# Designs tried in a protein design run: peptides against a protein of PDB entry 3HTU. Part 7

Target 1, 75 residues: chain A of PDB entry 3HTU
Amino acid sequence: RRPEEWGKLIYQWVSRSGQNNSVFTLYELTNGEDTEDEEFHGLDEATLLRALQALQQEHKAEIITVSDGRGVKFF

## One batch from the design tools (peptide; aimed at target 1 V23)

Design b1_p12_3_s1 (made by RFdiffusion4, then SolubleMPNN; from b1_p12_3, 9 letters changed)
Fold by OpenDDE base, seed 5:
Structure b1_p12_3_s1 (fold): chain B 75 residues (1-75), chain A 12 residues (1-12)
Amino acid sequence: as target 1 above (75 residues)
Amino acid sequence: MEELLKKAKEKA
């Protein structure tokens, strides 16, 4: 899958699960309990980041950088 | 992770 395809899957989950306007750590998206049944669970962080960057281009997400890691807010 | 989540939510 291309990064933008992963982004589509991730955002579809965000939308159908009612997680819009919520914030996640990158770890939560790929290793968290809430995404255990999703295809993107276990996705490597590098690919995840590219997927989120694709969503950010579409104004569907904002990648958040903090002193001890990164997160993402979905819109 | 919890601290990161807190900081991320505060920043957002």
Scores: peptide ipSAE 0.140, ipTM 0.731, DockQ to the pose 0.917
OpenDDE base, seeds 1, 2, 3, 4: peptide ipSAE 0.135, 0.137, 0.137, 0.137; ipTM 0.728, 0.731, 0.729, 0.729

Design b1_p12_3_s2 (made by RFdiffusion4, then SolubleMPNN; from b1_p12_3, 8 letters changed)
Fold by OpenDDE base, seed 5:
Structure b1_p12_3_s2 (fold): chain B 75 residues (1-75), chain A 12 residues (1-12)
Amino acid sequence: as target 1 above (75 residues)
Amino acid sequence: MEKLKEEIEKKA
């Protein structure tokens, strides 16, 4: 899958999962309990980042960088 | 991880 295809899958999950908080660490998306059954679980962080960057260009996500790592906010 | 999460939430 291309990064933008992964992005689509991730955003579809975000849209249908009814999350209370739409903010995630990158680790949560690929290694967290909430995504254990998703195709993108276990996705390498580099590919994940590219997927999220594709979503960011579509104004569907914002990648957030802090001192100890990165996360994402979905819109 | 929780500390990282808090920092992200604060900046979001």
Scores: peptide ipSAE 0.607, ipTM 0.911, DockQ to the pose 0.874
OpenDDE base, seeds 1, 2, 3, 4: peptide ipSAE 0.599, 0.604, 0.596, 0.595; ipTM 0.909, 0.911, 0.908, 0.908

Design b1_p12_3_s3 (made by RFdiffusion4, then SolubleMPNN; from b1_p12_3, 9 letters changed)
Fold by OpenDDE base, seed 5:
Structure b1_p12_3_s3 (fold): chain B 75 residues (1-75), chain A 12 residues (1-12)
Amino acid sequence: as target 1 above (75 residues)
Amino acid sequence: MEELLEKAKEKA
């Protein structure tokens, strides 16, 4: 899958699960309990980041950088 | 992870 395809899957989950306007750590998206049944669970962080960057281009997400890690807010 | 999450939420 291309990063934008992963982004589509991730955002589809965000939308159908009612997680719009929610904030996640990158770890939570790929290793968290809430996404255990999703295809993107276990996705490597590098690919995840590229997927989120694709969503950010579409104004569907905002990647958040903090001193001790990164997160993402979905819109 | 919780600390990072809180920081991210505060920044957002």
Scores: peptide ipSAE 0.108, ipTM 0.720, DockQ to the pose 0.921
OpenDDE base, seeds 1, 2, 3, 4: peptide ipSAE 0.101, 0.105, 0.104, 0.107; ipTM 0.712, 0.718, 0.715, 0.717

Design b1_p12_3_s4 (made by RFdiffusion4, then SolubleMPNN; from b1_p12_3, 9 letters changed)
Fold by OpenDDE base, seed 4:
Structure b1_p12_3_s4 (fold): chain B 75 residues (1-75), chain A 12 residues (1-12)
Amino acid sequence: as target 1 above (75 residues)
Amino acid sequence: LKKLLEEAKKKA
């Protein structure tokens, strides 16, 4: 899958599960309990980041980069 | 660790 395709799957989960306007660490998205049954569970962080960047271009997400980690807010 | 992210989560 291309990063854009992963982004689509991730955002579909966000929308269907009612997680819009929620903030996640990158780890939570791919390793957390809430996404355990999703196709993107276990996705490598590098690919995840590219997927989220694609969503960010569409104004569907905002990547949060701070000194103590990274996360994402979905809209 | 992850203090700023956790705070962001609480505010969201």
Scores: peptide ipSAE 0.143, ipTM 0.723, DockQ to the pose 0.359
OpenDDE base, seeds 1, 2, 3, 5: peptide ipSAE 0.140, 0.141, 0.140, 0.140; ipTM 0.719, 0.722, 0.720, 0.719

Design b1_p12_4 (made by RFdiffusion4)
Pose (drawn by RFdiffusion4):
Order: structure tokens, then C-alpha cells, then sequence
Structure b1_p12_4 (pose): chain A 75 residues (1-75), chain P 12 residues (1-12)
């Protein structure tokens, strides 16, 4: 599955829960306790990063760099 | 924590 197909799924999960301006770690998206039964749970950080970059190009997400890791804000 | 730092950076 390509980066942008994960991106659409990630974006849909965020939009439907009312988290349209929420900030997330990349880890908690693929490994957190809220996303355990989500389809993208277990996705590697490299592919997730690319899916997020696709969303950023669509102005649907902003990737945040915080020293020892990565996060993301959705719009 | 990482989440708190990400939230602080997003507020800037």
C-alpha cells in the first residue's frame, strides 16, 4: 500500500472522531492505545512519515519536529 | 514528555 493510501485512511480516522486540530506523535498513531483496533496500527514509521508528507502537501497535516522524535497536527 | 513537547511546539 502506497504512502498516500495510508494517508487517506489516517486522515479519515482523524476527521471522523472530531480531532481535526489534534496533535499526535507518530508512535501513538501506529502503536498507541487509542488506535489499537485501527487498520494502520503497526505501520512502520518510515511509511507513516511518507503518508504524512502526502497529507502535508494537501495542506491536511503539519509535521512537527521535536528533538528526539516526530509528531503531526491535522487540519 | 514527547507528546507534551509536540503540543508545545504546535502552539508556536
Amino acid sequence: as target 1 above (75 residues)
Amino acid sequence: TLKEEAEEKAAE

Design b1_p12_4_s1 (made by RFdiffusion4, then SolubleMPNN; from b1_p12_4, 5 letters changed)
Fold by OpenDDE base, seed 5:
Structure b1_p12_4_s1 (fold): chain B 75 residues (1-75), chain A 12 residues (1-12)
Amino acid sequence: as target 1 above (75 residues)
Amino acid sequence: SLMEKIKEKAAE
C-alpha cells in the first residue's frame, strides 16, 4: 500500500470508530488496543508517518512533535 | 507523559 492508501484506511477508522479523543501518539495508533483489529495495526512508524503526512496535506490530520515523541490530531 | 504533552500542544 502507498502512504496515501494507508492514510485513507486510518482516517476511515477514525471516522467510523466514534473515538472521543482525536489525538493519538503514533505508538498507540498502531500498537494500542483500540486498533488491534485494524489493518494498520503494527504498521511501522516510518510508513505511518508518511501516511499521516498524506492526511495532513488534505487537512485531515496534524502531526504533532514534542520533545519526547510524536502524535497526531485528526480532524 | 508523552500523550499529555501531545494533547497540550494539540490544544494550542
Scores: peptide ipSAE 0.581, ipTM 0.912, DockQ to the pose 0.874
OpenDDE base, seeds 1, 2, 3, 4: peptide ipSAE 0.568, 0.572, 0.565, 0.562; ipTM 0.909, 0.910, 0.909, 0.908

Design b1_p12_4_s2 (made by RFdiffusion4, then SolubleMPNN; from b1_p12_4, 6 letters changed)
Fold by OpenDDE base, seed 5:
Structure b1_p12_4_s2 (fold): chain B 75 residues (1-75), chain A 12 residues (1-12)
Amino acid sequence: as target 1 above (75 residues)
Amino acid sequence: SLMEKIKEKAAQ
């Protein structure tokens, strides 16, 4: 899958999951319990980042970088 | 925590 294809899958999950919190660490997005049944679970962080960057270009997400790591806010 | 730091930044 291309990064934008992964991004689509991720955003589809965000849209249909009814999550109250639209902010995730990158780790919990691919390794957390909430996404265990999703195709993108276990996705390597490098590919995940590219997927999220694709979503960011579409104004569907914002990648957040802090001193201890990275996360993402979905819109 | 990392999440708290992310949320704090996201809120800005």
Scores: peptide ipSAE 0.630, ipTM 0.923, DockQ to the pose 0.871
OpenDDE base, seeds 1, 2, 3, 4: peptide ipSAE 0.619, 0.619, 0.612, 0.614; ipTM 0.921, 0.921, 0.920, 0.920

Design b1_p12_4_s3 (made by RFdiffusion4, then SolubleMPNN; from b1_p12_4, 6 letters changed)
Fold by OpenDDE base, seed 2:
Structure b1_p12_4_s3 (fold): chain B 75 residues (1-75), chain A 12 residues (1-12)
Amino acid sequence: as target 1 above (75 residues)
Amino acid sequence: SLMDKIKEKAAE
């Protein structure tokens, strides 16, 4: 899958999952319990980042960078 | 925590 295709799958999950908070650490998104049954679980961080960057270009996500890591907010 | 920092920044 291309990064943008991964992005689509991720965003579909976000949209359907009914999450109270749409903010994730990158690790949580691919390694957390909430996504353990999703196709993108275990996705390498490099590919994940590219997927999220694609979503960001579509204004569907915002990658958040802080001093000790990265996360993402979905819209 | 990292999550707290991210959520804080996301709320801005």
Scores: peptide ipSAE 0.621, ipTM 0.915, DockQ to the pose 0.852
OpenDDE base, seeds 1, 3, 4, 5: peptide ipSAE 0.609, 0.604, 0.607, 0.617; ipTM 0.914, 0.913, 0.913, 0.915

Design b1_p12_4_s4 (made by RFdiffusion4, then SolubleMPNN; from b1_p12_4, 5 letters changed)
Fold by OpenDDE base, seed 5:
Structure b1_p12_4_s4 (fold): chain B 75 residues (1-75), chain A 12 residues (1-12)
Amino acid sequence: as target 1 above (75 residues)
Amino acid sequence: SLMEEIKKKAAE
Protein backbone atom coordinates (compact mmCIF):
# COMPACT_ATOMS: atom_id res chain seq x y z
CA ARG B 1 0.00 0.00 0.00
CA ARG B 2 1.05 3.53 -0.69
CA PRO B 3 1.22 6.00 2.17
CA GLU B 4 -1.94 7.74 1.01
CA GLU B 5 -3.72 4.39 0.94
CA TRP B 6 -2.71 3.72 4.51
CA GLY B 7 -3.83 7.21 5.36
CA LYS B 8 -7.23 6.50 3.90
CA LEU B 9 -7.60 3.35 5.98
CA ILE B 10 -6.54 5.13 9.12
CA TYR B 11 -8.87 8.03 8.57
CA GLN B 12 -11.73 5.69 7.78
CA TRP B 13 -11.19 4.08 11.15
CA VAL B 14 -11.06 7.45 12.85
CA SER B 15 -14.30 8.46 11.18
CA ARG B 16 -16.14 5.25 11.99
CA SER B 17 -14.78 4.36 15.40
CA GLY B 18 -16.57 7.07 17.30
CA GLN B 19 -13.47 7.80 19.32
CA ASN B 20 -13.94 10.57 21.81
CA ASN B 21 -10.29 11.50 21.70
CA SER B 22 -9.00 12.52 18.31
CA VAL B 23 -5.41 12.83 19.51
CA PHE B 24 -3.09 9.84 19.47
CA THR B 25 0.52 9.08 20.01
CA LEU B 26 1.93 7.39 16.95
CA TYR B 27 2.64 4.34 19.07
CA GLU B 28 -0.89 3.85 20.34
CA LEU B 29 -2.31 4.37 16.88
CA THR B 30 -0.49 1.32 15.56
CA ASN B 31 0.18 -0.64 18.75
CA GLY B 32 -2.71 0.22 21.01
CA GLU B 33 -5.67 -1.87 21.98
CA ASP B 34 -8.13 0.33 20.13
CA THR B 35 -6.67 -0.55 16.75
CA GLU B 36 -5.83 -4.20 17.30
CA ASP B 37 -8.34 -5.31 14.70
CA GLU B 38 -7.32 -2.77 12.07
CA GLU B 39 -5.17 -3.48 9.06
CA PHE B 40 -2.79 -0.73 10.04
CA HIS B 41 -2.09 -2.23 13.45
CA GLY B 42 1.58 -2.98 13.65
CA LEU B 43 2.42 -0.63 10.81
CA ASP B 44 5.98 0.60 11.05
CA GLU B 45 6.28 4.14 12.29
CA ALA B 46 8.09 5.38 9.21
CA THR B 47 5.25 4.29 6.94
CA LEU B 48 2.71 5.57 9.43
CA LEU B 49 4.33 8.96 9.43
CA ARG B 50 4.15 9.13 5.65
CA ALA B 51 0.51 8.10 5.76
CA LEU B 52 -0.27 10.81 8.27
CA GLN B 53 1.64 13.33 6.22
CA ALA B 54 -0.63 12.49 3.32
CA LEU B 55 -3.64 13.13 5.53
CA GLN B 56 -2.07 16.32 6.74
CA GLN B 57 -1.84 17.57 3.18
CA GLU B 58 -5.59 17.00 2.97
CA HIS B 59 -6.11 18.91 6.21
CA LYS B 60 -7.48 15.77 7.85
CA ALA B 61 -4.73 15.46 10.40
CA GLU B 62 -1.99 17.38 12.10
CA ILE B 63 1.22 15.72 13.14
CA ILE B 64 2.37 16.95 16.51
CA THR B 65 5.98 16.80 17.55
CA VAL B 66 7.10 17.21 21.13
CA SER B 67 10.36 16.53 22.90
CA ASP B 68 9.40 12.98 23.85
CA GLY B 69 7.96 11.90 20.52
CA ARG B 70 5.19 12.44 18.02
CA GLY B 71 1.44 12.24 17.85
CA VAL B 72 -1.40 13.13 15.57
CA LYS B 73 -4.61 15.08 15.81
CA PHE B 74 -7.39 14.06 13.47
CA PHE B 75 -9.96 16.47 12.09
CA SER A 1 3.82 11.87 29.68
CA LEU A 2 4.08 11.86 25.93
CA MET A 3 0.32 11.86 25.51
CA GLU A 4 -0.08 14.72 27.92
CA GLU A 5 2.47 16.79 26.05
CA ILE A 6 0.86 15.98 22.72
CA LYS A 7 -2.60 16.88 23.97
CA LYS A 8 -1.28 20.07 25.45
CA LYS A 9 0.24 21.09 22.16
CA ALA A 10 -2.81 19.94 20.22
CA ALA A 11 -5.00 22.19 22.31
CA GLU A 12 -3.07 25.28 21.29
Scores: peptide ipSAE 0.582, ipTM 0.911, DockQ to the pose 0.872
OpenDDE base, seeds 1, 2, 3, 4: peptide ipSAE 0.572, 0.575, 0.569, 0.564; ipTM 0.908, 0.909, 0.909, 0.907

Design b1_p12_5 (made by RFdiffusion4)
Pose (drawn by RFdiffusion4):
Structure b1_p12_5 (pose): chain A 75 residues (1-75), chain P 12 residues (1-12)
Amino acid sequence: as target 1 above (75 residues)
Amino acid sequence: EAALKARAEAAA
């Protein structure tokens, strides 16, 4: 599955829950306790990063760099 | 992980 297909799915989960301006770590998206029964749970951070970059190009997400890791804000 | 989340929220 390509980066942008994961991006669509990631974006849909965020939008439907009312987290349209929420900030997430990349880890908690693929490994957190809120996304355990989500389809993207277990996705590697490299593919996730690319899916997020596709969303950023669509102005649907902003990737945040915080020293020892990565996060993202969704719009 | 919680500390990283707090710093990411502050950065946003």

Design b1_p12_5_s1 (made by RFdiffusion4, then SolubleMPNN; from b1_p12_5, 10 letters changed)
Fold by OpenDDE base, seed 2:
Structure b1_p12_5_s1 (fold): chain B 75 residues (1-75), chain A 12 residues (1-12)
Amino acid sequence: as target 1 above (75 residues)
Amino acid sequence: LEELLEKIKEKA
């Protein structure tokens, strides 16, 4: 899958599960309990980041970078 | 994880 395709799957989960306006760490999104049953669980961080960047271009997500990590807010 | 999440939420 291309990054934008992963992004689509991720945002589908966000929408269906009512996680809009929620914040996740990148690790939590792919390794956390909330996404254990999702296809993107276990996705490598590099690909995840590209997927989220695609969503960010569509104004569906905002990647948040802090000194010691990254996360994402979904809209 | 919680600490990082807190930092992110503060910035968001």
Scores: peptide ipSAE 0.279, ipTM 0.803, DockQ to the pose 0.892
OpenDDE base, seeds 1, 3, 4, 5: peptide ipSAE 0.251, 0.253, 0.261, 0.258; ipTM 0.785, 0.786, 0.791, 0.790

Design b1_p12_5_s2 (made by RFdiffusion4, then SolubleMPNN; from b1_p12_5, 10 letters changed)
Fold by OpenDDE base, seed 2:
Structure b1_p12_5_s2 (fold): chain B 75 residues (1-75), chain A 12 residues (1-12)
Amino acid sequence: as target 1 above (75 residues)
Amino acid sequence: LKKLLEEIKKKA
């Protein structure tokens, strides 16, 4: 899958899951308990980042960078 | 992880 395709799958999950919190660390998005049953679980961080960047271009997500890591806010 | 999440949420 291309990054934008992964992005689509990720955003679909966000939209359908009814999550109260739209903010995730990159780690919990692909390694957390909440996404264990998703196809993108276990996705490598490099590909994940590219996927999120694609979503960011569509204004569906915002990648947040802090001193000790990265996260993402979905809209 | 929790700490990082908190930092991210503060910026969100």
Scores: peptide ipSAE 0.304, ipTM 0.829, DockQ to the pose 0.825
OpenDDE base, seeds 1, 3, 4, 5: peptide ipSAE 0.287, 0.283, 0.253, 0.253; ipTM 0.819, 0.818, 0.802, 0.804

Design b1_p12_5_s3 (made by RFdiffusion4, then SolubleMPNN; from b1_p12_5, 10 letters changed)
Fold by OpenDDE base, seed 2:
Structure b1_p12_5_s3 (fold): chain B 75 residues (1-75), chain A 12 residues (1-12)
Amino acid sequence: as target 1 above (75 residues)
Amino acid sequence: LEELLKKIKEKA
């Protein structure tokens, strides 16, 4: 899958899951308990980042970078 | 993880 395809799957999950919190660390998005049943679980971080960047271009997500890690806010 | 999440949420 291309990054934008992964992005689509990720955002689809976000939209359908009814999450109370739209903010995730990159780690919990692909390694956390909440996404264990998703196809993108276990996705390598590099590909994940590219996927999220694709979503960011569509204004569906915002990648948040802090001094010791990264996360994402979905809209 | 929790600390990182806190930082991210504060910035978001």
Scores: peptide ipSAE 0.344, ipTM 0.838, DockQ to the pose 0.824
OpenDDE base, seeds 1, 3, 4, 5: peptide ipSAE 0.316, 0.316, 0.329, 0.327; ipTM 0.824, 0.825, 0.830, 0.829

Design b1_p12_5_s4 (made by RFdiffusion4, then SolubleMPNN; from b1_p12_5, 10 letters changed)
Fold by OpenDDE base, seed 2:
Structure b1_p12_5_s4 (fold): chain B 75 residues (1-75), chain A 12 residues (1-12)
Amino acid sequence: as target 1 above (75 residues)
Amino acid sequence: MKELLEKIKQKA
């Protein structure tokens, strides 16, 4: 899958899951308990980042970078 | 992980 395709799957999950918190660390998106049943679980971080960047271009997500890591906020 | 999440939420 291309990054934008992964992005679509990720955003689809976010939209359908009814999450009351739209902020995630990159780690929990692909390694967390909440996404264990998703196709993107286990996705390498490099590809994940590219997927999120694709979503960011569509204003569906914002990648947040802090001193010791990265996360994402979905809209 | 929780600490990082909190930092991210602060910027969000």
Scores: peptide ipSAE 0.438, ipTM 0.880, DockQ to the pose 0.821
OpenDDE base, seeds 1, 3, 4, 5: peptide ipSAE 0.422, 0.410, 0.417, 0.433; ipTM 0.875, 0.872, 0.874, 0.880

Design b1_p12_6 (made by RFdiffusion4)
Pose (drawn by RFdiffusion4):
Structure b1_p12_6 (pose): chain A 75 residues (1-75), chain P 12 residues (1-12)
Amino acid sequence: as target 1 above (75 residues)
Amino acid sequence: SELKEMAEAAAE
């Protein structure tokens, strides 16, 4: 599955729950306790980063750099 | 977590 297909799925989960301006760590998206029964749970951070970059190009997400890791804000 | 708190602060 390509980066942008994960991106669409990631974006849909965020939009439907009312988290349209929420901030997430990349880890909690693929490994957190809220996304355990989500389809993207277990996705590697490299592919996730690319899916997020695709969303950023669509102005649907902003990747945040915080020293020892990565996060993301969705719009 | 500390990483989440820093990410939320950076987003502001």

Design b1_p12_6_s1 (made by RFdiffusion4, then SolubleMPNN; from b1_p12_6, 4 letters changed)
Fold by OpenDDE base, seed 4:
Structure b1_p12_6_s1 (fold): chain B 75 residues (1-75), chain A 12 residues (1-12)
Amino acid sequence: as target 1 above (75 residues)
Amino acid sequence: SELLEKAKEAAE
């Protein structure tokens, strides 16, 4: 899958599960309990980041990069 | 991830 395709799957989960406006660490998205049954669970961080960047271009997410970690807010 | 955790709390 292309990063954009992963982004689509991730955002579909966000929308369907009512997680809009929620904030996740990147780890929580791919390793957390809430996404265990999702296709993107276990996705490598590099690909995840590219997927989220695609969503960010569409104003559907904002990647949070701070000195002590990274996360994402979905809209 | 202290700052990120604060951001999560504020968003929830």
Scores: peptide ipSAE 0.137, ipTM 0.731, DockQ to the pose 0.341
OpenDDE base, seeds 1, 2, 3, 5: peptide ipSAE 0.127, 0.126, 0.121, 0.123; ipTM 0.732, 0.731, 0.729, 0.731

Design b1_p12_6_s2 (made by RFdiffusion4, then SolubleMPNN; from b1_p12_6, 5 letters changed)
Fold by OpenDDE base, seed 2:
Structure b1_p12_6_s2 (fold): chain B 75 residues (1-75), chain A 12 residues (1-12)
Amino acid sequence: as target 1 above (75 residues)
Amino acid sequence: SELLEKAKEAAK
């Protein structure tokens, strides 16, 4: 899958599960309990970041970079 | 986690 395709799957989960306006660390998104049954669980962080960047271009997510790590807010 | 809290605050 291309990063954009992963982004689509991730955002579909966000919408279906009612996680719009939720904030995740990148780790929680791919390694957390809430996404254990999703296809993108276990996705490598580099690919995840590119997927989220694609969503950000569509104004569906905002990547949050702080001094001690990164997260993402979904809209 | 601390990162999550910081990210949530930054997202407000």
Scores: peptide ipSAE 0.162, ipTM 0.746, DockQ to the pose 0.863
OpenDDE base, seeds 1, 3, 4, 5: peptide ipSAE 0.159, 0.155, 0.152, 0.147; ipTM 0.743, 0.741, 0.730, 0.728

Design b1_p12_6_s3 (made by RFdiffusion4, then SolubleMPNN; from b1_p12_6, 6 letters changed)
Fold by OpenDDE base, seed 2:
Structure b1_p12_6_s3 (fold): chain B 75 residues (1-75), chain A 12 residues (1-12)
Amino acid sequence: as target 1 above (75 residues)
Amino acid sequence: SELLKKAKEAAK
């Protein structure tokens, strides 16, 4: 899958899962309990980042960079 | 997670 395709799968999960709080660390998104049953669980961080960057270009996500790591907010 | 907390605060 291309990064854009991963982005689509991730955003579909976000949209359908009814998340009360749609902010994640990158680790939680691919290694957390909430996504254990998703195809993108276990996705390498480099590919994940590119997927999220694709979503960001579509204004569907915002990558958050802080001094001690990175997260993402979904819209 | 402190990172998660910080990210959530930054996202407000």
Scores: peptide ipSAE 0.179, ipTM 0.759, DockQ to the pose 0.833
OpenDDE base, seeds 1, 3, 4, 5: peptide ipSAE 0.175, 0.172, 0.168, 0.170; ipTM 0.756, 0.756, 0.746, 0.747

Design b1_p12_6_s4 (made by RFdiffusion4, then SolubleMPNN; from b1_p12_6, 4 letters changed)
Fold by OpenDDE base, seed 2:
Structure b1_p12_6_s4 (fold): chain B 75 residues (1-75), chain A 12 residues (1-12)
Amino acid sequence: as target 1 above (75 residues)
Amino acid sequence: SELLEKAKKAAE
């Protein structure tokens, strides 16, 4: 899958899962309990970042990059 | 991550 395709799968999960909190660390998104049954669980961080960057270009996500870590907010 | 935790809190 291309990064854009991963982004689509991730955002579909976000949209359908009824999340009360749409902010994740990158680790939570691919290694957390909430995504254990998703195809993107276990996705390498480099590919994940590119997927999220694709979503960011579509204004569906905002990547949070700070000195003490990285995360993402979904819209 | 303190800042990320604050971001998650604000999103709740």
Scores: peptide ipSAE 0.148, ipTM 0.740, DockQ to the pose 0.336
OpenDDE base, seeds 1, 3, 4, 5: peptide ipSAE 0.144, 0.147, 0.145, 0.139; ipTM 0.737, 0.739, 0.730, 0.738

Design b1_p12_7 (made by RFdiffusion4)
Pose (drawn by RFdiffusion4):
Structure b1_p12_7 (pose): chain A 75 residues (1-75), chain P 12 residues (1-12)
Amino acid sequence: as target 1 above (75 residues)
Amino acid sequence: EEELKAEAEAEA
């Protein structure tokens, strides 16, 4: 599955729960306790980062750099 | 992990 297909699925999960301006760590998206039964749970950080970059190009997400890791804000 | 989440929220 390509980066942008994960991006669409990631974006749909965020939009439907009312988290349209929520901030997430990349880890908690693929490994957190809220996304355990989600389809993207277990996705590697490299592919996730690319899916997020595709969303940023669509102005649907902003990747945040915080020293020892990565996060993301969704719009 | 909680510290990283708090820093990401502060940066946003």

Design b1_p12_7_s1 (made by RFdiffusion4, then SolubleMPNN; from b1_p12_7, 8 letters changed)
Fold by OpenDDE base, seed 5:
Structure b1_p12_7_s1 (fold): chain B 75 residues (1-75), chain A 12 residues (1-12)
Amino acid sequence: as target 1 above (75 residues)
Amino acid sequence: MEELLEKIKEKA
C-alpha cells in the first residue's frame, strides 16, 4: 500500500470509531490497544508518518512534534 | 508514553 492508501485506512478508522478531534502518539496508532484489530496496526513508523503527512495535506490531521517525539491530531 | 501523550495534547 502507498502512504496515501494507509492514510485513507487510518482516517476511515478515525471516522467510524469516533476518534475525530482525538490526539494520539504515533506509537499508539500502530501499537496501541485501540487499533489492535486494524490493518495498520504494526505499521512501521516511517510509513505511518508519510500516511499522516498525506492526511495533513488534506487538512484531516495535524502532526505534532515535541521534544520527546511526535503525535497527531485528527480532525 | 503517557508523558509524551500529555505533551502532545498540550501542544494540540
Scores: peptide ipSAE 0.390, ipTM 0.859, DockQ to the pose 0.955
OpenDDE base, seeds 1, 2, 3, 4: peptide ipSAE 0.371, 0.389, 0.363, 0.375; ipTM 0.853, 0.859, 0.850, 0.854

Design b1_p12_7_s2 (made by RFdiffusion4, then SolubleMPNN; from b1_p12_7, 8 letters changed)
Fold by OpenDDE base, seed 5:
Structure b1_p12_7_s2 (fold): chain B 75 residues (1-75), chain A 12 residues (1-12)
Amino acid sequence: as target 1 above (75 residues)
Amino acid sequence: MEELLKKIKEKA
């Protein structure tokens, strides 16, 4: 899958799931309990980042960088 | 990880 395709899958999950908070660390998106049954679980962080960057271009997500790592906010 | 999550949420 291309990064854009992964982005679509991720955003579809965000949209259809009942998340109380749309903010995630990159780690919990691919390694967390909430996404254990999703196709993108276990996805390497590099590919994940590219997928999120694709979503960011579409104004569907915002990648957040802090001193200890990165996360993302979905819109 | 919880601390990182906190920082991310605070910045969001």
Scores: peptide ipSAE 0.413, ipTM 0.870, DockQ to the pose 0.860
OpenDDE base, seeds 1, 2, 3, 4: peptide ipSAE 0.405, 0.412, 0.392, 0.402; ipTM 0.867, 0.870, 0.863, 0.866

Design b1_p12_7_s3 (made by RFdiffusion4, then SolubleMPNN; from b1_p12_7, 9 letters changed)
Fold by OpenDDE base, seed 2:
Structure b1_p12_7_s3 (fold): chain B 75 residues (1-75), chain A 12 residues (1-12)
Amino acid sequence: as target 1 above (75 residues)
Amino acid sequence: MKELLEKIKEKA
């Protein structure tokens, strides 16, 4: 899958899951308990980042970078 | 992980 395709799957999950919190660390998106049943679980971080960047271009997500890591906010 | 999440939420 291309990054934008992964992005679509990720955003689809976010939209359908009814999450009260739209903020995630990159780690919990692919390694967390909440996404264990998703196709993107286990996705390498490099590809994940590219997927999120694709979503960011569509204004569906915002990648947040802090001193010791990265996360993402979905809209 | 929780600490990082909090930092991210603060910027969000």
Scores: peptide ipSAE 0.403, ipTM 0.869, DockQ to the pose 0.843
OpenDDE base, seeds 1, 3, 4, 5: peptide ipSAE 0.389, 0.383, 0.385, 0.397; ipTM 0.864, 0.863, 0.862, 0.868

Design b1_p12_7_s4 (made by RFdiffusion4, then SolubleMPNN; from b1_p12_7, 7 letters changed)
Fold by OpenDDE base, seed 5:
Structure b1_p12_7_s4 (fold): chain B 75 residues (1-75), chain A 12 residues (1-12)
Amino acid sequence: as target 1 above (75 residues)
Amino acid sequence: MEELLKKAKEKA
């Protein structure tokens, strides 16, 4: 899958699960309990980041950088 | 992770 395809899957989950306007750590998206049944669970962080960057281009997400890691807010 | 989540939510 291309990064933008992963982004589509991730955002579809965000939308159908009612997680819009919520914030996640990158770890939560790929290793968290809430995404255990999703295809993107276990996705490597590098690919995840590219997927989120694709969503950010579409104004569907904002990648958040903090002193001890990164997160993402979905819109 | 919890601290990161807190900081991320505060920043957002």
Scores: peptide ipSAE 0.140, ipTM 0.731, DockQ to the pose 0.914
OpenDDE base, seeds 1, 2, 3, 4: peptide ipSAE 0.135, 0.137, 0.137, 0.137; ipTM 0.728, 0.731, 0.729, 0.729

Design b1_p12_8 (made by RFdiffusion4)
Pose (drawn by RFdiffusion4):
Order: C-alpha cells, then structure tokens, then sequence
Structure b1_p12_8 (pose): chain A 75 residues (1-75), chain P 12 residues (1-12)
C-alpha cells in the first residue's frame, strides 16, 4: 500500500472522531492505545512519515519536529 | 513527555 493510501485512511480516522486540530505522536498513531483496532495500527514509522508528508502537501497535516521524535497536527 | 513537547510546539 502506497504512502498516500495510508494517508487517506489516517485522515479519515482523524476527521470522523472530531480530532480535526489534534496533535499526535507518530508512535501513538501506529502503536497507541486509542488506535489498537485501527487498520493502520502496526505501520512502520518510515511509511507513516511518507503518508504524513503526502497529507502535508494537501495542507491536511503539519509535521512537528520535537527533538527525540516526531509528531503531527491534522487540519 | 514527547506528546507534551509536540503539543507545546504546535501552539508556537
């Protein structure tokens, strides 16, 4: 599955729950306790990062760099 | 924590 297909799915989960301006760590998206039964749970951070970059190009997400890791804000 | 720092960075 390509980066942008994950991106669409990631974006749909965020939009439907009312988290349209929420900030997430990349880890909690693929490994957190809220996304356990989500389809993107277990996705590697490299593919996730690319899916997020595709969303950023569509102005649907902003990737945040915080020293020892990565996060993201969705719009 | 990482989440707290990410939230603080998003506010800037």
Amino acid sequence: as target 1 above (75 residues)
Amino acid sequence: TLKERAEAAAEE

Design b1_p12_8_s1 (made by RFdiffusion4, then SolubleMPNN; from b1_p12_8, 9 letters changed)
Fold by OpenDDE base, seed 2:
Structure b1_p12_8_s1 (fold): chain B 75 residues (1-75), chain A 12 residues (1-12)
Amino acid sequence: as target 1 above (75 residues)
Amino acid sequence: SLMDKIKEKAAE
């Protein structure tokens, strides 16, 4: 899958999952319990980042960078 | 925590 295709799958999950908070650490998104049954679980961080960057270009996500890591907010 | 920092920044 291309990064943008991964992005689509991720965003579909976000949209359907009914999450109270749409903010994730990158690790949580691919390694957390909430996504353990999703196709993108275990996705390498490099590919994940590219997927999220694609979503960001579509204004569907915002990658958040802080001093000790990265996360993402979905819209 | 990292999550707290991210959520804080996301709320801005």
Scores: peptide ipSAE 0.621, ipTM 0.915, DockQ to the pose 0.850
OpenDDE base, seeds 1, 3, 4, 5: peptide ipSAE 0.609, 0.604, 0.607, 0.617; ipTM 0.914, 0.913, 0.913, 0.915

